# Peptides against a protein of PDB entry 7RZF: the designs that were tried, part 20

Target 1, 358 residues: chain A of PDB entry 7RZF
Amino acid sequence: PFQEEHLKQLYKIVPIKDIRNLYVTFPIPDLQKYYKSNPGHYLGHLIGHEGPGSLLSELKSKGWVNTLVGGQKEGARGFMFFIINVDLTEEGLLHVEDIILHMFQYIQKLRAEGPQEWVFQECKDLNAVAFRFKDKERPRGYTSKIAGILHYYPLEEVLTAEYLLEEFRPDLIEMVLDKLRPENVRVAIVSKSFEGKTDRTEEWYGTQYKQEAIPDEVIKKWQNADLNGKFKLPTKNEFIPTNFEILPLEKEATPYPALIKDTAMSKLWFKQDDKFFLPKACLNFEFFSPFAYVDPLHCNMAYLYLELLKDSLNEYAYAAELAGLSYDLQNTIYGMYLSVKGYNDKQPILLKKIIEKM
Target 2, 358 residues: chain A of PDB entry 7RZF as posed
Amino acid sequence: PFQEEHLKQLYKIVPIKDIRNLYVTFPIPDLQKYYKSNPGHYLGHLIGHEGPGSLLSELKSKGWVNTLVGGQKEGARGFMFFIINVDLTEEGLLHVEDIILHMFQYIQKLRAEGPQEWVFQELKDLNAVAFRFKDKERPRGYTSKIAGILHYYPLEEVLTAEYLLEEFRPDLIEMVLDKLRPENVRVAIVSKSFEGKTDRTEEWYGTQYKQEAIPDEVIKKWQNADLNGKFKLPTKNEFIPTNFEILPLEKEATPYPALIKDTAMSKLWFKQDDKFFLPKANLNFEFFSPFAYVDPLHSNMAYLYLELLKDSLNEYAYAAELAGLSYDLQNTIYGMYLSVKGYNDKQPILLKKIIEKM

## One batch from the design tools (peptide; made by RFdiffusion4, then SolubleMPNN)

Design b1_p9_4_s3 (from b1_p9_4, 3 letters changed)
Fold by OpenDDE base, seed 2:
Formats: structure tokens, sequence, C-alpha cells
Structure b1_p9_4_s3 (fold): chain B 358 residues (1-358), chain A 9 residues (1-9)
């Protein structure tokens, strides 16, 4: 376990690749015994959220961060880490202290709101869907994985333990959240900009680094992180599927798409799945406009329209993706193409949102 | 000194 002398440290690391990363690491207790409630996953889901009012949304709006991942990571036996990792822009590399301040502001927001049972339920439902419809893995990899996790879980639970949440434990969420404090932080900044500015070399990989104590004034600044009014809990994910019914194969089902609607304004082709028998669908729409590619101006306007449409849909993209839904929008020489894929139950909701933004 | 777990880059 890290002692006090190992906390409040900053590491400046020189990578081999041209990458800019920030790792904000907190030592936490071993949560393995709490796998049924998985409080670290709850916190990782919120801290790593990409929707409106998320930590990532604010850091992106400032041009400091491209991507963010939050979650628990295994340490050595008897302790874990909670890690917030971000991909830094060049500008973000100059604002690391402020990025970390925003992390603590978001964590403070989570403390102020307290544990939310509905968020736990969404995590439970998402994980249950992921378990139920898990793709076939390569037997060798799967067997090796199962052999590894047999050290952590009862034999009867070994297949479900990583997925199925059973218990809402607000006490454990608060316990982990109480470890996410500035006094318990280890910061690593990875950038080639530290080349020639390091004084140590890591023994195993020869990685050049510098270790510095984080100034007490900076720690105090993070400890005094206020509630930033831009941070909000996510809204409920309306795209989480609840109906997984597979309809019987129609007696007249053809091996190819059948024309089921033909009008002056629309043609509809339908093919029932006769192979996979999954509660999933693929909706494909081709829109025709005589103006789409009539001249270079209209072509560029049609392109800009789709880019703006995609941007306007970003608020739903992450929530849809978490729920196993995806969409694609493309320009065509005749107009535009829209595809909606994934679990069929909530596809109408996503489609409606897309059409409302059009 | 607790070695930072090698950041598998």
Amino acid sequence: as target 1 above (358 residues)
Amino acid sequence: SPVLPPLRF
C-alpha cells in the first residue's frame, strides 16, 4: 500500500510514441469482495460519462481534452486504484492543474448529489444486456480469462460476476468517493515535451521520468474545489432496451428483402432475420433531393448540413452507444443516407430524435 | 519505492 510519502506526487513521463496523456490515480481499498455492487463501476460510469454536463463535455468545450476514461483498476493484492485518464490536447498540456480542478469539482458534485439508485439500475441493466447478448469469444482466450477469474469468484458465479450487479450499496459508493481526494492523489503526465527535462529512468522499460511533490497550495486549491454549475448528473438513458422478444418467422418470409410499401414518396423493403435470431434491427434510409448535388454550392451546403446535424446529435450519441444503438449519416450524390442499428426496442426513439433534429 | 505499475502504453 502507498504510504503518505507516496501520495501527492507528480510524475512527468517521456513516452516513446507522440502521445499526451494525464493519469490521475487514487489508491482505494480492494473492492473485489464487493463485485455484486461494484461501486467502482458506478463511479467510473459517471466520471467517464460523455453526455451533457459531464466532466468530458466541459473539458472538451475548453479544448483541453479529447477523450476521458474513469474507473477502477486492479493493483497488487489487497488494494486497487481508481484512475481518471484523459487524452490531452496541446493546450490541455498547459492546463493540467485546471483539468484536475475540474475533476475534483465533478467529484464534489457527485458527493453533493449522493448515490443514485437509478444510475445503479442503469448500470445493472446495461451489464445484463451485455451479458445476455455477449458475442462468442475465441475458446482459447475465453478459457484463459475464466481460469484467471476463478481466483476471485465462486465457481457458480464465475460467468456472471463481471456483469451481473445484484446490490445497490450507497455506503460503498460513498466509501470509494471519500478516497477520491486531493490528499490521496498521484498524477502522471505523459508527453514528449518532457524530453531532456527528466532525472530518472525506470528500470524495466528505460522510461525517462521526473518525480516532483505537488505543492501544498495546489493540493489546497483542489481541496477547495467548488460546485461548478456546468456539471450535472446524466439524464436517464432512454435507449436502454427492455424488450428482447424475437418475433416468429413469417410464413411468407423471403431470403431477400420484399417490397412492402410502394408510394410516390416512399418505397419500403423488409427482410426478417432468419439466421441470427437477435432482438436487433438495421434501419436504412435513403433520402432523395434534386438539390443535393445540382452544383458545387448545393453540394457543400448538403455536406455542411450533415456535419451540423451530426454535431446536434452528439447529445444522444453516447447514450445510444452505451445502450447498443448506433447511427450513421452520409451524403450521397442523390441526397443523404441514414442508418440506425442495434437493439430494435429503442430504435424508434433514436430515429425520432434524429428526425426531430433534421 | 512502490513502482508505478508500468503504464502499458
Scores: peptide ipSAE 0.014, ipTM 0.488, DockQ to the pose 0.108
Fold by OpenDDE base, seed 5:
Structure b1_p9_4_s3 (fold): chain B 358 residues (1-358), chain A 9 residues (1-9)
Amino acid sequence: as target 1 above (358 residues)
Amino acid sequence: SPVLPPLRF
């Protein structure tokens, strides 16, 4: 484990590629034995959330960050890390201290709200869905994987241990949150802007870096992170499927889409799944407009409309994706194409939200 | 996005 001398350190790293990354790392206890509650996944779900009031949403609104990933990572035996990793903009590279302040403000929000059983239940449900409808893996890779994880899980649980949550453990969530403090931080900034400003070389890869202690004033600033009113817990994910019923194949099921509705304004084709037998559907809509491609102005307006529509739907995109729902919106020479895919149970909810924004 | 727990091999 890292000693105190290894904490509160800043690493400025020169990459080979033109990338800008920030890694905020916290040493945490080994959570292996707590796989049934998985408190690190709970925290990773919230810290890595992309919905309104999330850490990423705020950092994006500032123009500082493009992407955010948060969660546990294995260390050596007996310890782990919790890592928050962000892709930095050029502007974000100038605001690293403030980005980290916002991280601690969000962590402080999580402390203030306390562990939420409903969030755990959503994680449990999502993981149960992922387990139940897991895609087939290549046998060789899967067998090798299972053989490896047999060192960590009982034989009876080896197939389920990575997916099935069983126990809500608020005590363990709080225990991990207590390790996510400024005094326990290791910061790495990866940028070509540090070229010629480094004093060390890593032995294995020849990576140039500089190590600095984070000033006590900066640590204190992060320790005094208040509640930022822009941060909110996510709303309940309404897209999580609960009905997995597979309807029996219709007696007259055609191998091709059948026309089931024909009107002056709409045609509808339907094909029942006769191959996969999954509680999933693909809804495809072609909207026709005589104005979509009549001239360059209308074409550009139709493009701009879809970009604005996509932007307005961004609040639902992440929650839908987590629940195994997706949508796609495209301009066509005839108008607009909409696709909604995934578990059929909550597709009407997503479709309704899309139509309400249109 | 959450970091998927490393597939503990």
Scores: peptide ipSAE 0.019, ipTM 0.525, DockQ to the pose 0.139; fails the geometry check
Fold by OpenDDE base, seed 4:
Structure b1_p9_4_s3 (fold): chain B 358 residues (1-358), chain A 9 residues (1-9)
Amino acid sequence: as target 1 above (358 residues)
Amino acid sequence: SPVLPPLRF
């Protein structure tokens, strides 16, 4: 475990690749024994959320961060880390202190709201779906993975332990949240901008770095992180599938899409899944407009329209993706193409939202 | 010193 002298440290690291990353790391207790409640996953889900009122949404709105990942990471025996990792813009590299302030404001929001059982339930449901419909892995890789995780889980649970949440433990969530404090922070900034500004070389890879103590004033600034009114808990994910019924094959099921609707305004082809037998569907829509490609102006307007539509749908994209739904929007020479794929149960909800934004 | 796990960049 890190001693106090190892906390409140800033590492400036020179990468080999041209990357800009921030790692905000907190030492936490070993949570392995709590895999049935997985409080680190709960916190990672919220801190790493991409929806409205999320940490990432705010940091993106400022142009400081492109991506964010939050979660637990294994350490050595008897301790773990909670890490918030962000991909920094060039501007974000100048605002690292403020980015970390926003992280602590979001963490403070999580403390103020307290552990939410509904969020745990969503994580549970998502993980259960992921387990139930897990793709077939290559036997060799799968066996090696299982052999590795047998060190951590009972034989009877080895297949389920990484997925199935069983226990809502608000006490453990609070315990982990209590470790996510400025006094416990380790910060690493990775950027080529530190080239020639380092004084140490890492022993194993020759990575150049500088270690500095974070100033007490900065720690105090982060300790005094207020409630930022821009931060909100996510809304319930309406895209999480609950119905997994697989309809029987129709007696006249064709190996190709059958035309089931033919009108002046629409044609509809349908093919039932005769191969995978999954509660999934692929909805493909081609919209035809004689104006879509009539001239360069209309072509550019159609393009701009689609880009604006995609932007307007970003609020749903993450929640849909978490729930195993995806959509795609493309311009065609004839108009527009829309695809909605994934679990069929909530596809109508996503499709409706897409159409309402159109 | 707990070395930061080598950032595999």
Scores: peptide ipSAE 0.015, ipTM 0.508, DockQ to the pose 0.117
Fold by OpenDDE base, seed 3:
Structure b1_p9_4_s3 (fold): chain B 358 residues (1-358), chain A 9 residues (1-9)
Amino acid sequence: as target 1 above (358 residues)
Amino acid sequence: SPVLPPLRF
């Protein structure tokens, strides 16, 4: 495990590629034995959330961060890490201290709200769906993976242990949150801007880096992270499927889409799934407008309309994606194309939201 | 030195 001298350290790392990344790492206990509750996944789900009031949403609104990943990672010698990793903008590279302050403000919000059983239940349901409808893996890769995880899980649970949550353990969530403190932090900043400013070379890859102690004043600033009123827990994910019924194949099912409705204003084609037998659907809509491509102005207006529409749908996109729903919106020379894909149960909800924003 | 987990470069 890291000793005290390894904590509160800043690493400035020169990458080969032109990338800007921030890694905020916390040593945590080995959580492997707690796989049935998976408190690190609970925290990773919230810290890594992309919806309104999330850490990422706020950091993006400031122009500092493009992407964020939060979660547990395997360590060495019977300990783990919790890592928050962000892709930095050029501006974000100048605001690393403030980015980390916002991380601690969000963590403080999680402490103030306490563990939420409904969030655990959503994680459980999402993971159960992911397990139940897991795609076939390449046998060689899958066998090697299973052989590896047999060291960690009972034989009876080896297939389910990475997915199926069984126990809500608020005590373990709090225990991990108690490790996500400024006094327990290791920071790495990866940027070419550190070229020629390093004093050490990594032995294995020759990576140039500088190690510095984080100033006590900065640690204190992070320790005194107030509640930021912009941070909120996510709303309940309305897109999580609950109905997985597969309708029987129709006797007259065609291998191609059949025209099932023809009107002056609409045509509807339908094809039943005859191959996969999944509780999924693909809804595809082509909207025709004589104005969409009549001139360059209308074409540009139609483009801007879709960009604005997509932006207005961002609040739902992440929650839908987590639940195995997706949408796509494209301009066509005839108008607009909309696709909604994924589990059929909640597609009407997503479709309704899209149409209400249109 | 605790080897930083290999940064997936």
Scores: peptide ipSAE 0.012, ipTM 0.497, DockQ to the pose 0.115

Design b1_p9_4_s4 (from b1_p9_4, 3 letters changed)
Fold by OpenDDE base, seed 2:
Structure b1_p9_4_s4 (fold): chain B 358 residues (1-358), chain A 9 residues (1-9)
Amino acid sequence: as target 1 above (358 residues)
Amino acid sequence: GPTLPPLRF
């Protein structure tokens, strides 16, 4: 375990690649024994969320961060880390203290709301879907993975332990959340801007870095993080599939799309899957407008329209992706193309959301 | 997202 002298430290690191990253790391107890409840995954799901009211959404709105990941990582024996990692913009590199303040504001929001059983259930359901439809791993990779898992899990649970959540443990969620405090923080900033400003070299890779104590005033600022009214818990993910039934192959199923509807305003082609037998579908829509490409102005307006439409759909993009749904919108010389792909069960919901924004 | 990539410095 880190001693007090190893906490509240800032590392300025020179990368080989031209990257700007912030790592906010907390020492946490070994959570491996709690795999059935996986409180670190619960917190990682919320802290790493990308929807409205998320930490990432706020940091992106300020132009400071491009991407965010949050979760537990294995450390040394009997110890883990919880890490929040962000890709920094050039502006974000100047606002690291404020970025971390926002992290603690979000964590404070999680404390104020308390553990939510519905969020745990959502994580459970997402993991169950991922497990059920896990692709066949390569034999060598699978064998090595199983061998590693056997060190931590009973043999009977080796196949499921990483995916199947069984127990809602609000006490363990609170326990981990109590470790996510400024007094326990280790901060690393990775940027080429620190070149020539370092005084130490890492032994294994020759990475140049500088270590500094975080000032007590900064720690206190983070400890006094208030509730930011912009932070909200996610809404329930309405795109998580629950029905996985595969309809029987029709006797007249054609190997090519058949025209099943022909009207003055629309044509519909359908092909049943005769190959994969998955509860997935691909919906493709081509919209025709005589105005879409009539002149440069209309072309630019059509482009702008789709960019605005995509932006308006960002609130659903992450939730859809987590649920194994995707959509794509493209300009064409004749109008617009829309595709919706993934699990078929909730595709109508996503399609409705898209149409409502059009 | 909730998945930490391997820390490659």
Scores: peptide ipSAE 0.031, ipTM 0.670, DockQ to the pose 0.253
Fold by OpenDDE base, seed 5:
Structure b1_p9_4_s4 (fold): chain B 358 residues (1-358), chain A 9 residues (1-9)
Amino acid sequence: as target 1 above (358 residues)
Amino acid sequence: GPTLPPLRF
């Protein structure tokens, strides 16, 4: 475990690649024994969320961050880490203190709201879906993985332990959240901008770095992180599938798409799945407009329209992705293409959201 | 996202 002298440290690291990353790391207790409740996954789900009112959404709006990842990582025996990692913009590299302040503001929001059983239930449901429809792994890889897991889990649970959430433990969520404090932080900034400004070399890879203590005034600023009104808990994920019924193959099922609707304004082809037998569907829509490619102006307008539409749908994209749904929008020489893919149960909801924004 | 890729420093 890190001693006090290892906490509140800033590492400036020179990468080989031209990358800009920030790692905000917190030592936490070993959570392995709490796999049935997985409080670190709960917190990672919220801190790493990409929807409206999320940490990432706000940091993107500032132009400071491109991507964010949050979650637990294994350490040595008896401890773990909780890590928030962001990809920094050039501007974000100048605002690292403020970025970390926003992280602590979001963490403070989680403290203020307290543990939410519905969020746990969503995590449980998402994991159950992921487990139920897990692709077959290669036997050798799977057996090696299982052998490793057997060191930590009962034999009866070893197949499900990574996915099955059973126990809502708000006490454990609060316990982990209590470790996510400025006094317990280790910060690493990775940037080529530190080249020639380092005084140490890492022993294993020869990575150049500088270590410095984070000033007490900066720690105090982060400790005094208020509630930022821009941060909100996610809304309920309406895209999580609940119906996994596979309809029987129709007697007249064609091996190719059959024309099932033919009107002056639309043609519809349908093919039932006869191979995979999954509760999934692919919806593909091609829209035809005589104006789409009539001239360069119309082409550019059609492009801009689609970019604006994609932007307006971004609020649903992450929630849909988590639930195993995706959409794609593309310009075509004749107009527009829309694709909706994934679990069939909630596809109508996503399709409705898309149409409402069009 | 919530999934930390293995931190390959």
Scores: peptide ipSAE 0.032, ipTM 0.672, DockQ to the pose 0.264
Fold by OpenDDE base, seed 3:
Structure b1_p9_4_s4 (fold): chain B 358 residues (1-358), chain A 9 residues (1-9)
Amino acid sequence: as target 1 above (358 residues)
Amino acid sequence: GPTLPPLRF
């Protein structure tokens, strides 16, 4: 484990590629023995959340960050890391201290709210869905994976241990959250802007870097992170499927879409799945408007309309994606195309939200 | 997202 001298350190790293990344890393205990509760996954789910009131949402709103990932990572020698990693904008590179302040404000919000059993239940349900419908791994990959997992899990649990959450352990969530403190931080900034400003070279890859102690004043600023009223826990994910019933194939099922409804205003084609037998559907809608492509002005208005519509749906996109739902909206020469894909159970909910925003 | 990809430097 890192000694105190290895904490509160800033690394300025020169990449080969033109990338801007921030890594905020916390040494944490080995959580492997707690796989049934997986407190690091709980925290990663919240810190890495992309919905309204999330850390990412706020950092994006400021133009500082494009993407965010948060979670536990295995370390060497029987310890783990919790890492928050962001893709920085050019502006974000100038605001790294403030970005990290916002991270600690969000972490402070999690402390203030305390562990939420409903969030754990959502993680459990999402993992159960992922396990149930995981693609068949290639035998070689699967056997190698199992062989690795056998070092950590009982044989009877090896197939499920990565997915099945069983125990809500608020004490362990709080324990991990207590390690996510400024006094326990290691920061790495990756940017070409550090070229010619480094004094060390990494032995293995020749990566140029500079190591600096984070000033005590900055650590203190992060320690005094207040509650930011913009941060909120996510709302319940309404898109998590609960019904996985697969209807039997109809005797008259066609290998191609059949016209099942023909009206003056609509045609409906249907094809039952005859191959995969998954509780999934693809809903595809083509909307026709004589005005959509009548002139350049209307084309641009139709484009702008869909961009605005997509923006208005962003609040649902992440929750839907987590639940294995997706949508697509495209302009066509005849109007617009809408696709809703994924588990069929909650597709009507997503579709309704899309239509309500239209 | 909640999943850390491998740190690629």
Scores: peptide ipSAE 0.030, ipTM 0.671, DockQ to the pose 0.245
Fold by OpenDDE base, seed 4:
Structure b1_p9_4_s4 (fold): chain B 358 residues (1-358), chain A 9 residues (1-9)
Amino acid sequence: as target 1 above (358 residues)
Amino acid sequence: GPTLPPLRF
């Protein structure tokens, strides 16, 4: 279906809103039949990763990109797209060729490392968690969604098919990776900077754009993407919950937090969940220091301390978020506030990481 | 975001 003339194209698009986006699109085969292995999800997870050694981390470090999304999207019948979408800074808009070079360097790293079963297993586990704790959608929305899913999946699998990964298929991962090549690329740059520089108008929405062939020199530059030593596979996500046990409600469970520890240095309140019955917890810590707000210097030091602490924890933030954990750090007039929320199983690990950085 | 021009494939 894809003719060579439709590949290696650059679209310069004028947005209505003041946005700067880059879309790097690859045509891929229809992967719908491979939903049990979902190779596009595997690649989207890695390419879209935000941890150390990720594509996003490098592009952020250069000040070129704010956000990155990678994944498969439906096309027309019989084909799909793999899309890498980034939010561009003003500087990043000037470095689109280099951004795309880094994308191909990361893709080359994925080829060099080969498909990793442990990464697939993490995706499987994350999806299983998401499925297990899927909020009951409103009946109408749920029915409409199921009806849509029934078009693609057997009735017996409709509830699970979107979530349950069952088959590690390295061959399919490699097949998709083989489509993520410069010769197969379609690039769209969205920026107001193209206003008055377009020669076409899209018929449906009146979007102004220019279409250009990507120069063969640029394609060759991307084809010769080396292994950038800054790119690394993510480390194993230690925050993925595995224990979902809900403890029985205590007989003396209070409707309000009970003081369970009272010392000169600490007070602890506890309330068991009596409503949701989820394997989730909220840990809230308030730290008091007589020096935190004593003068402007101490206030600024306390502020800078938390900013540095937050920055030092960024390496864990994404992995924690993927695993359904979150943390919050705030300055207070008395000191600082820490909150850890989400699945209770791995909260101690995240809390330990926070304390180690403090 | 702005709809990509119809990618005719």
Scores: peptide ipSAE 0.021, ipTM 0.582, DockQ to the pose 0.189

